# Peptides against a protein of PDB entry 2MBZ, part 7

Target 1, 143 residues: chain A of PDB entry 2MBZ
Amino acid sequence: GINLTPEEKFEVFGDFDPDQYEEEVRERWGNTDAYRQSKEKTASYTKEDWQRIQDEADELTRRFVALMDAGEPADSEGAMDAAEDHRQGIARNHYDCGYEMHTCLGEMYVSDERFTRNIDAAKPGLAAYMRDAILANAVRHTP

## One batch from the design tools (peptide; made by RFdiffusion4, then SolubleMPNN)

Design b1_p9_1_s1 (from b1_p9_1, 5 letters changed)
Fold by OpenDDE base, seed 1:
Structure b1_p9_1_s1 (fold): chain B 143 residues (1-143), chain A 9 residues (1-9)
Amino acid sequence: as target 1 above (143 residues)
Amino acid sequence: MPLYLLGGL
């Protein structure tokens, strides 16, 4: 799991405990390069590293919410750029994330109710908006 | 956004 004390985990993740999902993650991803890469990268992460990752995620969430509030389509330049930054953030922090992988993640956000609920906590329909932006970004980069 | 939502892992 994440190499933080219980206190540090609470400070960074609050009520969300990523370690509660370790078994399922291993079952779903354990035989993939993505899982291996993530384990290798995150093994050395400090509290400050995890906090930075959470801050990046929060910033991205705010960007998507702002786009939705402005009425920008999910296939707008702004939405696709946010999706691209999301993909690059995953690649930087966890594992190589190509456009196909990213599209699969986007689909998971709307097909797994746990993801949908957690994402839509920021704004109803955000998961679907993100999925659509991810797909649009993938399409523009893989003609 | 929770970490696992970002990375999927």
Scores: peptide ipSAE 0.124, ipTM 0.805, DockQ to the pose 0.507
Fold by OpenDDE base, seed 3:
Structure b1_p9_1_s1 (fold): chain B 143 residues (1-143), chain A 9 residues (1-9)
Amino acid sequence: as target 1 above (143 residues)
Amino acid sequence: MPLYLLGGL
């Protein structure tokens, strides 16, 4: 799991406990290159690294919410750019994330009710908006 | 957003 003390884990993740999902993640992803790359990258991460990643996720959430509040379509340049930044963030921090992988993640956000509930805590419909922006961004980069 | 939601892992 994440190499932090219980106190550090609480400070970074709060009431969300990543350890509760470790077995399921291994069952779903354990034989993939993505899982291997993620374990290799994150093995050296400090508390500050994990906090940075959480901050990046929060900033992305605020950005998507602002786009929704402004009435920007999910296939607008602004929304597609936010989706691209999301893809690149995954690539930097976790594993190689091509457009096909990214669309699969987007679909998971709306098909797994646990993801949907946690994402939509910021704004109802956010998971669907993110999925649509991810799809649009993939399409514009796949002629 | 929790880390788990960002990367799917």
Scores: peptide ipSAE 0.127, ipTM 0.802, DockQ to the pose 0.494
Fold by OpenDDE base, seed 4:
Structure b1_p9_1_s1 (fold): chain B 143 residues (1-143), chain A 9 residues (1-9)
Amino acid sequence: as target 1 above (143 residues)
Amino acid sequence: MPLYLLGGL
């Protein structure tokens, strides 16, 4: 698991407890390379590393919300660039994330009600917007 | 965005 004290976990993640999803993550991903890579990579993470990852996630959420508020379509350069940064963030912090994997994650965001609800807490329709931006970004990067 | 939403894990 995440090698932080309970106090550190609260400081970094607040009300979101990643440990509550551990069983489901193992059930869904336990036999994948992504799961293995994530466990190996994050095993060395410090509190500062996890805080940086949370900060990046929060910034990306705000960026997508701002794009939606501005009326930018999900296949705009701005939205696709945000999707690309999302993909690269996953690759940097967790596991190799190609465009196919990224589109699969985007589909999960709209097909799993729990993901949809949690994402849309920031703004209604955000999950669908992210999925569409992820798909558009994948298409433009596929020759 | 929560950690699991970013990485899917």
Scores: peptide ipSAE 0.134, ipTM 0.806, DockQ to the pose 0.492
Fold by OpenDDE base, seed 2:
Structure b1_p9_1_s1 (fold): chain B 143 residues (1-143), chain A 9 residues (1-9)
Amino acid sequence: as target 1 above (143 residues)
Amino acid sequence: MPLYLLGGL
């Protein structure tokens, strides 16, 4: 779980409560190295750490939305760079995230309705755009 | 934005 008071959780996550998904996450990912690494890293996170993570996510979302609004293809350098930053952010904050893992996450964003709904709240089609950018970025880094 | 962007782990 996240070691924040209810007040701190509200300040950082608002109406989104990540602890509501703890059991499902454990059931789906509990036997993976990614889960272990994430639990180990986040165990020491402060409110400020979680706030930084949220700020990074918000910034990334804004970048992708801006790219879409500008008409940049998901396989453009700008979109692939944003996808790379997303991958590196996951690696820094949670677990080692190789390009194959990142591609799997991208696919989950479009195949799991809950992810799609949450992502597309910022802009319709954003999840698909991210998935495509993630895939393109993976391809260019694994020739 | 929700932690979903990071894969939910």
Scores: peptide ipSAE 0.137, ipTM 0.803, DockQ to the pose 0.498

Design b1_p9_1_s2 (from b1_p9_1, 5 letters changed)
Fold by OpenDDE base, seed 5:
Structure b1_p9_1_s2 (fold): chain B 143 residues (1-143), chain A 9 residues (1-9)
Amino acid sequence: as target 1 above (143 residues)
Amino acid sequence: MPLYLLGRL
């Protein structure tokens, strides 16, 4: 799992423990390239690396929430740019994330209630907004 | 919010 002490995990993730899902993740995704790449890449991550990843995620969340609060549609340039930054962040930190993969992740955010609940903790409907922005971003980059 | 870690669920 994540190579952090319990104290470091708490500092970075708070009450959320990603290792609680390790077995399920392995069962569902263990045979995928994404899983392999993520395990290989994150094996060397320090507390500071994980904190950076969390900070990036929090900033992206704030950005999407601000777009929603401003009434910007999920297919606006601002929302699509945020979705693109999300895709690129996944690619840098975890695994190769093309537009098809990204749309699959977006669909998971609204189809798995655990994801939906965790995402919507920031703002109700955020998961759906992100999914729609992800889809729109994929469409604009697909000839 | 651990958006990337959520992707593992």
Scores: peptide ipSAE 0.116, ipTM 0.789, DockQ to the pose 0.495; fails the geometry check
Fold by OpenDDE base, seed 4:
Parts: sequence; structure tokens; C-alpha cells
Structure b1_p9_1_s2 (fold): chain B 143 residues (1-143), chain A 9 residues (1-9)
Amino acid sequence: as target 1 above (143 residues)
Amino acid sequence: MPLYLLGRL
């Protein structure tokens, strides 16, 4: 799991407990390259690394919320750029994330109620907006 | 919010 003390985990992730999903993640994805890559990369992460990753995720959430509040379509350049930054962030921090993988993640955000609930805590409909932006970004980058 | 951490590590 995440190599932090319980106190450090709370400082970084707050009310979100990633450890509660560890067994399910292993069961569902443990034989995938993405799981292996993520375990290998994150094994060396410090508290500061995890805090940076959390800060990046929070910033991205704020960007998408701002786009929604401004009435920007999910296939707008701004929304697609935010989706691209999301994809690149996953690739840097966790595992290789091509456009197909990213669209699969976006679909999971609306198909798994746990994801939907956690994402929409920031703004109702955010999960669907992100899914649509991810798909639009993938389409524009597919030859 | 670490959205991609729910489904992956």
C-alpha cells in the first residue's frame, strides 16, 4: 500500500482512505501492467510526493468546476485541455495512460457509483462532465 | 480529490 504512517495519510488524503480499496483494486486489476507500474512507481514516493499528487488532483478538480460554472461545453478546448492534463498527470505519477485507457477511466467515473459520488462531491454532474471531456480529448488526438 | 486513486492504487 501507500508507504505513509496513518497520521501522514490523514494529512494528505483527509477523509478519503485509499487503503479501504486496496483489496478490491488488487482483485480487479492486480494482473494488469497498470497495477504493476503503479506499485513500482509509488513504492518510492514520500509524503511530499503524495501531497504534490493530491494538490495536482485538487487543482484539476477546480479547473473542471470552473469550466462547468462558466458554461463551457465538455468538448470545448478548455475542457479537453484539462482532460489532457489529467491524462498526463496519471502517466507521470502512476502508469502509462494512453487515450484508450483514459476513456476507460472516464467511463468508470460514471459507471461505478462510488466514483460518481466521490467526484460529484465537488459539483453535481462533474463525473459526467469529466467523462465527456476525456472522450472529446481522446477523439481529437486519435489519428 | 485523487479521482484516479479510487480505481488504481
Scores: peptide ipSAE 0.110, ipTM 0.792, DockQ to the pose 0.473
Fold by OpenDDE base, seed 2:
Structure b1_p9_1_s2 (fold): chain B 143 residues (1-143), chain A 9 residues (1-9)
Amino acid sequence: as target 1 above (143 residues)
Amino acid sequence: MPLYLLGRL
């Protein structure tokens, strides 16, 4: 789990409590390599590490929202670049994230209502836009 | 925004 005090967790994640999902995540993904990698990496993370990860996620969200507001299609270069940065961020911070894995994550964002709700809090339709950008980015990198 | 990646981590 995330080794922060309740106060630190609130400072970093606000009202979102990641510990609420720990058991479900273990049950669903506990036998995967991704789960192993994420637990190994995050075991050493400080409050500052988690804050950086949140800041990166917020920045990426703002980028996607800006693209949507500008009317850029999800398969635009800008949207695909944002999707690539998202993939690379996952790879750095959590687990190896190839294009197939990334497309699976994108599909989860629109198929799991909890993800959809959390993502679309920034802008309605953002989860679908991200999914489409992720897919487009995967296609262009796997000809 | 909450770290939505935790749904699979």
Scores: peptide ipSAE 0.110, ipTM 0.789, DockQ to the pose 0.453
Fold by OpenDDE base, seed 3:
Structure b1_p9_1_s2 (fold): chain B 143 residues (1-143), chain A 9 residues (1-9)
Amino acid sequence: as target 1 above (143 residues)
Amino acid sequence: MPLYLLGRL
């Protein structure tokens, strides 16, 4: 799993405990290429690596919130570019993430209430907005 | 969910 001390995990993830989901993740995804790639890539990650990943996620959250507050549609170039950066971040840090995979992740954000609740903590409706931007970005790259 | 997305649960 994540090779951090309990203290380091708290510093990076706060009140969220990723260990609570490790068994579920393995049961659901353990036979996928994405799971294998993620385990291989993250095996060497330090506390600083995990912190950087969280910082990148926080920055994307701020971008999406700003777009929503500005009234930009989820299929705007700004929203689709943020979705593309999200896809590329997953690919860089975890596993190969094509547009089909990315759309599946977007659907999960709105279908799993745990994801929805956590994402929408930043702004109500953010998970749906991200899903819509992810879908729009996939469509523009697969005409 | 994928290990990466755990931080977003």
Scores: peptide ipSAE 0.106, ipTM 0.787, DockQ to the pose 0.204; fails the geometry check

Design b1_p9_1_s3 (from b1_p9_1, 5 letters changed)
Fold by OpenDDE base, seed 1:
Structure b1_p9_1_s3 (fold): chain B 143 residues (1-143), chain A 9 residues (1-9)
Amino acid sequence: as target 1 above (143 residues)
Amino acid sequence: MPLYALGAL
């Protein structure tokens, strides 16, 4: 779980509590290297670390929304670069995230309604746009 | 964007 007081968690995540999904995450991913890496890395995270991660996520969301508003295709250089930054952010903060893993995450964003709803809160269709950008980025980086 | 939406969890 996240090693923050309830007050600190609220300051960083607001009404969203990632720990509410702990059991489901363990059931789905508990036997993976990704889960192990995430638990090991995040165990030492401070409030400032979590805030930084949230700030990075918000900035990325704004970038994707801006691209969509500008009418840029999901396979544009800008959209693929945003997808790459997303992948690298996951890798830095949580677990090794290769292009195959990233593509799987993208598919989850559109296949799990909870992800879709959470992502599309910023802009309708954002989850699908991100999935498409993630796929395009994976393709361009696959020899 | 929440961590859950990023697929980090």
Scores: peptide ipSAE 0.114, ipTM 0.798, DockQ to the pose 0.487
Fold by OpenDDE base, seed 3:
Structure b1_p9_1_s3 (fold): chain B 143 residues (1-143), chain A 9 residues (1-9)
Amino acid sequence: as target 1 above (143 residues)
Amino acid sequence: MPLYALGAL
């Protein structure tokens, strides 16, 4: 699991407890390269590393919300660039994330109600908007 | 926001 004290975990993740999902994650994905890469990368992460990752996620959320509020379509350059930054963030912090993998993640955000609920806490429809932007970004990079 | 990668895997 995440090598933080209970106090540090609360400071970084608040009411979201990633350890609640550890067993399910291992059961579903434990034999994948993505899981292996994530375990290897995150094994050395400090509280500051986890905080940075959360800050990056929050910034991306704000960026997508701002695009939605401005009425920018999910296939706009701005939305696709935000999706690209999301993909690259996953690649840096967790596991290799190509465009196909990213598309699969986008579909999960709208098909798994737990993801949808957690994402849409920032703005209703955000998960669907992110999925659409992820798809558009993948399409423009796979002509 | 919750960690996408942890939920994704």
Scores: peptide ipSAE 0.108, ipTM 0.797, DockQ to the pose 0.443; fails the geometry check
Fold by OpenDDE base, seed 5:
Structure b1_p9_1_s3 (fold): chain B 143 residues (1-143), chain A 9 residues (1-9)
Amino acid sequence: as target 1 above (143 residues)
Amino acid sequence: MPLYALGAL
């Protein structure tokens, strides 16, 4: 799991504790390369590393919300660029994230109510908007 | 925001 004290975890993640899902994650993904890569990368992460990751996620959330508020479609260049940055962030911080993997994650954001609820806390419909942007970005990068 | 990548696992 995340090697932080309970206090550090709260400072970084607030009420969200990713370790609450550790068992389910292991059951669903424990035999995947993504899981292995993530465990290997994050094993050395400091509080500052996790904070940076959360800051990146928050910035991305703000970007998507701003795009939605501006009425930009999810397949706009701006939305697709935000989706690309999201994909690259996953690849940098956790595991190799190709466009297929990214689209699978996007689908999970709308199919798993836990993700939907957590994402839409920032803005109703954000999960669906992100999914659509992720898909559009994948399409434009697929030969 | 939650870790979207980890939450996916």
Scores: peptide ipSAE 0.117, ipTM 0.795, DockQ to the pose 0.437
Fold by OpenDDE base, seed 4:
Structure b1_p9_1_s3 (fold): chain B 143 residues (1-143), chain A 9 residues (1-9)
Amino acid sequence: as target 1 above (143 residues)
Amino acid sequence: MPLYALGAL
């Protein structure tokens, strides 16, 4: 699990408790390289590391929302660049995230209602927009 | 965006 005190967890994640999903994550991903890599990387993370990760996630959310508000299509350069930064952020902080993995995550955002609800809390339709941007970004990087 | 929303967990 995340090596933070309850107080630190609240300061970083607020009302969102990632530990609530620990068992499901283990059941769904426990036999994957991604799971192993994530556990190994995050084992050394400090409160400052987790705060940085949350700040990056919030910034990315704001960026996608701004693109949607501006009417930029999900396959625009701006949206695809945001998707690429999302992919790279996952790779940097958690596990190797290739374009195939990224597209799988994007599909999960729209197929798992819990993800959809959580993401769309920032803006209705954000999950679908992200999925489409992720797919477009993957396509442009595929030979 | 929370970690769950990122799909990184």
Scores: peptide ipSAE 0.113, ipTM 0.798, DockQ to the pose 0.488

Design b1_p9_1_s4 (from b1_p9_1, 5 letters changed)
Fold by OpenDDE base, seed 4:
Structure b1_p9_1_s4 (fold): chain B 143 residues (1-143), chain A 9 residues (1-9)
Amino acid sequence: as target 1 above (143 residues)
Amino acid sequence: MPLYLLGAL
């Protein structure tokens, strides 16, 4: 798992406890390349690394919320660029994330109630907006 | 919020 003390985990993730999902993640994804890559990459992560990842995720969430509040469609350049940054962040920090993988993640955000609930905590409909932006971004990059 | 961590852990 994440090599942080309980105090460090609280400082970085607050009320979101990734450890409570560890068993399910292993059961669902434990035999995938993505899971192996993520475990290998994150094994050496420091508190500062996890804090950076959390900061990036928070910034991306704020960016998508701002786009929604501005009325920008999910297939706008702004929304697609945010989706691209999301994809690149996953690729940099966790595992190889091509456009097909990214669209699969987007579908999970709307098909798994727990993801939907956690994402929509920032703004109702955010999961669906992200899914649509992810799909649009994948389409524009797949000629 | 690390939205994709549940799929990446």
Scores: peptide ipSAE 0.107, ipTM 0.788, DockQ to the pose 0.556
Fold by OpenDDE base, seed 5:
Structure b1_p9_1_s4 (fold): chain B 143 residues (1-143), chain A 9 residues (1-9)
Amino acid sequence: as target 1 above (143 residues)
Amino acid sequence: MPLYLLGAL
């Protein structure tokens, strides 16, 4: 799990408890390379590392919300660039994330109601918007 | 805020 005290976890994640998903993640993904890579990378993460990751996620969320509020299509350069930054963030912090993997993640955001609810807490329809931006970004990077 | 905005892991 995450090597933080309960107090540190609260400071970083607030009311969201990432540990509640650990068993299910292991059950569903424990035999994947992504799982192995994530466990290896995050094992050494400090509170500051996790805070940085959360800050990056929050910034990206605000960026997508701003794009939606501005009426920018999910296949706009702005939305696709945000999707690319999301992909790169996953690759840097967790596991190798190619465009196919990213597309699968995007689909999960709309097919797993728990993801949808958590994402759409920032803005209704955000999960679908992110999925569409992820798809568009994958397409533009496919020759 | 949402850690698993990053996906399955």
Scores: peptide ipSAE 0.103, ipTM 0.784, DockQ to the pose 0.493
Fold by OpenDDE base, seed 1:
Structure b1_p9_1_s4 (fold): chain B 143 residues (1-143), chain A 9 residues (1-9)
Amino acid sequence: as target 1 above (143 residues)
Amino acid sequence: MPLYLLGAL
C-alpha cells in the first residue's frame, strides 16, 4: 500500500483512494513482475514522490485534452508523443512498460468502466483517445 | 488526476 497518512493521501489524491483497490490489484496482478517492481519501487516513495507522480499525470491529461480540443488525430505526432511520455512515466515510476504492456493498459482504459469514468472526468472520450494514441505509438515503434 | 495505472500496479 501507499505509506501516507490519511491526511497526506487526501492532499495528494483527493477523493480518490488508490488503496481501496489494493485487494483486487493483488488478486489480478500479484504474481506478475509488474506488481513486484511497483511494490519495490513505491515502498520508499514519500508524499513528495506521489505528488510528483500526480503532477505528471495531470500534465499528461492536459496535453491530451489540448490535442483533442485542437482536433488533432490520436495518431498525430503530438498524440503519439504524449503516449510515449506516458509509457516512459510508467516505466520510471512503477514497472517496466513495453509497448505490448502499454497497449494492454490502453485497452483496459476503455474496457473497465471504472477507468473510463476516472479518465473521462477530465474530458468525455479521453480514455478512448488515449487508447488510440497508445496503440498508434506502439505501432510506430514496433514495425 | 487518479492513477489510471492502478489496474496493473
Scores: peptide ipSAE 0.111, ipTM 0.786, DockQ to the pose 0.491; fails the geometry check
Fold by OpenDDE base, seed 3:
Structure b1_p9_1_s4 (fold): chain B 143 residues (1-143), chain A 9 residues (1-9)
Amino acid sequence: as target 1 above (143 residues)
Amino acid sequence: MPLYLLGAL
């Protein structure tokens, strides 16, 4: 699990409790390279590291919401660039994330209601918009 | 935003 005190976990993650998903994540993904890489990278993370990751996620959310509010298509350069930054953020912080992996994650955001609910808390339809931008970004990089 | 990437391992 995340090496933080209960107080630190609340300060960083708020009402979202990542510990509630630990067993399910291990059952579903425990034998994957992504899981191994994530455990290796995050083992040394401090509270400040986790806070940085949350801040990066919040900034990305704001970018996507702004694009949606401006009426920019999910396959616009702006939306695809935001999707690319999302992919690169996963690669830096967690595990190698190619375009195929990224499209699988995007599909999960709309097919798993738990992800959809958590993402759409920022704006209704955000999960679908992110999925579409992720797909468009993958397509432009794999012609 | 919650760290949803944990569920995406």
Scores: peptide ipSAE 0.099, ipTM 0.779, DockQ to the pose 0.479

Design b1_p9_2_s1 (from b1_p9_2, 5 letters changed)
Fold by OpenDDE base, seed 5:
Structure b1_p9_2_s1 (fold): chain B 143 residues (1-143), chain A 9 residues (1-9)
Amino acid sequence: as target 1 above (143 residues)
Amino acid sequence: FPVEAALFA
């Protein structure tokens, strides 16, 4: 799991407890390369590392929300660039994330109610918007 | 918490 004290976890993640999903994740994805890479990378993460990751996620969320508020289509350059930054962030911090993997993640954001609820907490429809932006970004990067 | 960190759920 995450090598932080309960207090540190609260400081970084607030009301969200990442450890609550560990068992299910291992059961469903424990034999995948992505799972292995994620566990290997995050094993050495400090509180500062997790805080940085959280800050990046928050910034990206605000960016998507701003795009939605401005009426920018999910296949706009702005939205696709945000999706690309999301993909790169996953690749840097967790596991190799190609465009196909990213597309699968995007679909999960709208098909798994738990993800949808958590994402849409920032703005209703955000999960769907992200999914669409992820798809568009994948398409534009496919020759 | 970043959604990508819980993507396996």
Scores: peptide ipSAE 0.150, ipTM 0.796, DockQ to the pose 0.379; fails the geometry check
Fold by OpenDDE base, seed 3:
Structure b1_p9_2_s1 (fold): chain B 143 residues (1-143), chain A 9 residues (1-9)
Amino acid sequence: as target 1 above (143 residues)
Amino acid sequence: FPVEAALFA
């Protein structure tokens, strides 16, 4: 679990309660390298670290929404660059994230209704747009 | 909560 007080967790994550998913996460992913790396990295994170990560996610969300509003295709350079920044952010903060792993995450965003609902809260269709941008970015880096 | 970390929270 995240090493924050209940008050700190509410301040950082708001209505989303990651503790509700802890058992499911362990059952599904507990034996993966990504899970191990994430636990090792985040064990030392402070409230300020988690807030920074949330801020980075919010900035990326705004970038994707702006691209969608401008009518930029998900395979545009702007959208693919945003996807690349997303991949690199995962690598810095959580676990090694190659292009194949990233495409798997993108597919999960549209196939797991819980993720889709949470992502599309910012803008309808955002999860699908992100998935498409992630795929396009992976393709251009693995010809 | 970051979507990229939801699988491992």
Scores: peptide ipSAE 0.147, ipTM 0.792, DockQ to the pose 0.541
Fold by OpenDDE base, seed 2:
Structure b1_p9_2_s1 (fold): chain B 143 residues (1-143), chain A 9 residues (1-9)
Amino acid sequence: as target 1 above (143 residues)
Amino acid sequence: FPVEAALFA
């Protein structure tokens, strides 16, 4: 799992405990390439690495929220660029994330209630907005 | 916690 002390985990993730889902994730997805790659990459992560990842996620969330507040469509250049940065962040930090994989993740964000609830905590409808932006970005990059 | 790090949870 995540090799941080309880105090470090609290500093980075707050009230969220990723270890609560470790066994479920392993049982459901342990044979996937994404799981393998994520475990291999994160095995060497320090507290600073996890904090950076969290900061990147927070920044992306703020970007999407700002786009929504500005009334920008999910298929706007700004929204698609944010989706592209999201895809690249996943690829850099966790696992290979092509455009098809990214669209699958986007669909999961709206179909899995746990993801939807966590994402929409920042703004109602954010998960759907992200899904649409992810799809639009994938389309423009796979002509 | 990053949603992508939760990996399908």
Scores: peptide ipSAE 0.148, ipTM 0.796, DockQ to the pose 0.387
Fold by OpenDDE base, seed 1:
Structure b1_p9_2_s1 (fold): chain B 143 residues (1-143), chain A 9 residues (1-9)
Amino acid sequence: as target 1 above (143 residues)
Amino acid sequence: FPVEAALFA
Protein backbone atom coordinates (compact mmCIF):
# COMPACT_ATOMS: atom_id res chain seq x y z
CA GLY B 1 0.00 0.00 0.00
CA ILE B 2 0.83 3.66 -0.20
CA ASN B 3 1.77 5.19 3.13
CA LEU B 4 0.21 8.60 2.59
CA THR B 5 -2.61 10.40 4.31
CA PRO B 6 -5.85 10.77 2.39
CA GLU B 7 -4.96 14.41 1.81
CA GLU B 8 -1.52 13.56 0.48
CA LYS B 9 -2.95 10.89 -1.79
CA PHE B 10 -5.34 13.39 -3.26
CA GLU B 11 -2.58 15.92 -3.80
CA VAL B 12 -0.44 13.40 -5.66
CA PHE B 13 -2.93 11.19 -7.48
CA GLY B 14 -5.96 13.44 -7.73
CA ASP B 15 -9.21 11.63 -8.32
CA PHE B 16 -7.47 8.32 -8.94
CA ASP B 17 -7.52 6.06 -5.90
CA PRO B 18 -4.96 3.28 -6.22
CA ASP B 19 -6.21 1.64 -3.04
CA GLN B 20 -9.43 0.64 -4.73
CA TYR B 21 -7.45 -1.90 -6.75
CA GLU B 22 -5.40 -3.30 -3.89
CA GLU B 23 -7.48 -6.45 -3.48
CA GLU B 24 -7.47 -7.30 -7.16
CA VAL B 25 -3.76 -6.59 -7.44
CA ARG B 26 -2.99 -8.87 -4.53
CA GLU B 27 -5.14 -11.64 -5.93
CA ARG B 28 -3.57 -11.46 -9.37
CA TRP B 29 0.05 -10.67 -8.58
CA GLY B 30 0.56 -11.24 -4.87
CA ASN B 31 2.82 -14.23 -5.37
CA THR B 32 5.10 -12.65 -7.99
CA ASP B 33 8.58 -11.22 -7.53
CA ALA B 34 7.42 -7.98 -9.12
CA TYR B 35 4.77 -7.52 -6.47
CA ARG B 36 7.23 -8.26 -3.69
CA GLN B 37 9.80 -5.84 -5.09
CA SER B 38 7.24 -3.10 -5.53
CA LYS B 39 5.92 -3.56 -2.01
CA GLU B 40 9.41 -3.43 -0.55
CA LYS B 41 10.52 -0.39 -2.55
CA THR B 42 7.42 1.72 -2.15
CA ALA B 43 7.07 1.03 1.56
CA SER B 44 9.58 3.79 2.28
CA TYR B 45 8.32 6.26 -0.31
CA THR B 46 7.38 9.71 0.87
CA LYS B 47 4.90 12.10 -0.65
CA GLU B 48 7.80 13.69 -2.48
CA ASP B 49 8.84 10.34 -3.88
CA TRP B 50 5.38 9.65 -5.25
CA GLN B 51 5.19 13.16 -6.65
CA ARG B 52 8.48 12.62 -8.45
CA ILE B 53 7.16 9.39 -9.91
CA GLN B 54 4.05 11.20 -11.11
CA ASP B 55 6.16 13.94 -12.65
CA GLU B 56 8.23 11.37 -14.49
CA ALA B 57 5.09 9.69 -15.78
CA ASP B 58 3.66 13.00 -16.94
CA GLU B 59 6.86 13.83 -18.76
CA LEU B 60 6.83 10.50 -20.54
CA THR B 61 3.20 10.98 -21.49
CA ARG B 62 4.02 14.35 -22.99
CA ARG B 63 6.85 12.80 -24.98
CA PHE B 64 4.63 10.14 -26.48
CA VAL B 65 1.87 12.61 -27.24
CA ALA B 66 4.37 14.90 -28.94
CA LEU B 67 5.64 12.01 -31.04
CA MET B 68 2.11 11.13 -32.09
CA ASP B 69 1.30 14.73 -32.92
CA ALA B 70 4.43 14.91 -35.04
CA GLY B 71 3.38 11.79 -36.92
CA GLU B 72 6.38 9.78 -35.82
CA PRO B 73 5.91 6.02 -36.17
CA ALA B 74 5.78 3.98 -33.00
CA ASP B 75 8.88 2.15 -34.20
CA SER B 76 10.81 5.37 -34.73
CA GLU B 77 13.99 5.97 -32.78
CA GLY B 78 12.24 8.63 -30.75
CA ALA B 79 9.32 6.41 -29.81
CA MET B 80 11.53 3.45 -28.97
CA ASP B 81 13.75 5.65 -26.83
CA ALA B 82 10.71 6.85 -24.93
CA ALA B 83 9.67 3.24 -24.42
CA GLU B 84 13.14 2.40 -23.13
CA ASP B 85 12.99 5.27 -20.66
CA HIS B 86 9.61 3.97 -19.55
CA ARG B 87 11.05 0.52 -18.92
CA GLN B 88 13.97 1.92 -16.98
CA GLY B 89 11.66 4.09 -14.93
CA ILE B 90 9.64 1.07 -13.90
CA ALA B 91 12.81 -0.75 -12.92
CA ARG B 92 14.05 2.19 -10.88
CA ASN B 93 10.82 2.89 -9.04
CA HIS B 94 8.93 -0.39 -8.76
CA TYR B 95 10.30 -3.72 -9.93
CA ASP B 96 12.76 -5.35 -12.28
CA CYS B 97 11.34 -4.86 -15.74
CA GLY B 98 12.93 -6.78 -18.56
CA TYR B 99 11.81 -6.52 -22.14
CA GLU B 100 9.46 -9.47 -21.84
CA MET B 101 7.76 -7.96 -18.82
CA HIS B 102 7.58 -4.62 -20.55
CA THR B 103 5.93 -6.16 -23.59
CA CYS B 104 3.38 -7.84 -21.35
CA LEU B 105 2.61 -4.51 -19.73
CA GLY B 106 2.18 -2.91 -23.13
CA GLU B 107 -0.28 -5.56 -24.16
CA MET B 108 -2.22 -5.04 -20.96
CA TYR B 109 -2.51 -1.35 -21.80
CA VAL B 110 -4.67 -2.20 -24.79
CA SER B 111 -6.42 -5.35 -23.54
CA ASP B 112 -7.64 -4.04 -20.19
CA GLU B 113 -10.16 -1.29 -20.83
CA ARG B 114 -9.43 0.29 -17.47
CA PHE B 115 -5.83 0.89 -18.47
CA THR B 116 -6.82 2.00 -21.95
CA ARG B 117 -9.25 4.54 -20.58
CA ASN B 118 -6.74 5.94 -18.11
CA ILE B 119 -3.95 6.21 -20.66
CA ASP B 120 -6.05 7.55 -23.51
CA ALA B 121 -7.28 10.32 -21.26
CA ALA B 122 -4.16 12.15 -22.40
CA LYS B 123 -4.72 11.39 -26.07
CA PRO B 124 -6.92 8.89 -27.89
CA GLY B 125 -4.85 6.00 -29.15
CA LEU B 126 -1.97 6.65 -26.79
CA ALA B 127 -2.20 3.20 -25.20
CA ALA B 128 -1.90 1.51 -28.57
CA TYR B 129 0.97 3.79 -29.55
CA MET B 130 2.80 3.00 -26.34
CA ARG B 131 2.23 -0.72 -26.80
CA ASP B 132 3.65 -0.57 -30.29
CA ALA B 133 6.65 1.46 -29.19
CA ILE B 134 7.30 -0.90 -26.28
CA LEU B 135 7.20 -3.87 -28.62
CA ALA B 136 9.50 -2.21 -31.14
CA ASN B 137 11.96 -1.30 -28.41
CA ALA B 138 11.94 -4.84 -27.09
CA VAL B 139 12.58 -6.24 -30.56
CA ARG B 140 15.56 -3.99 -31.21
CA HIS B 141 17.13 -5.00 -27.89
CA THR B 142 16.45 -8.73 -28.19
CA PRO B 143 17.24 -9.70 -31.79
CA PHE A 1 -1.07 7.48 -11.30
CA PRO A 2 1.60 5.58 -13.22
CA VAL A 3 0.06 2.77 -15.22
CA GLU A 4 2.89 0.43 -14.24
CA ALA A 5 2.25 1.04 -10.57
CA ALA A 6 -1.45 0.31 -10.91
CA LEU A 7 -0.58 -3.37 -11.03
CA PHE A 8 0.97 -3.46 -7.58
CA ALA A 9 -0.19 -0.42 -5.62
Scores: peptide ipSAE 0.144, ipTM 0.792, DockQ to the pose 0.517

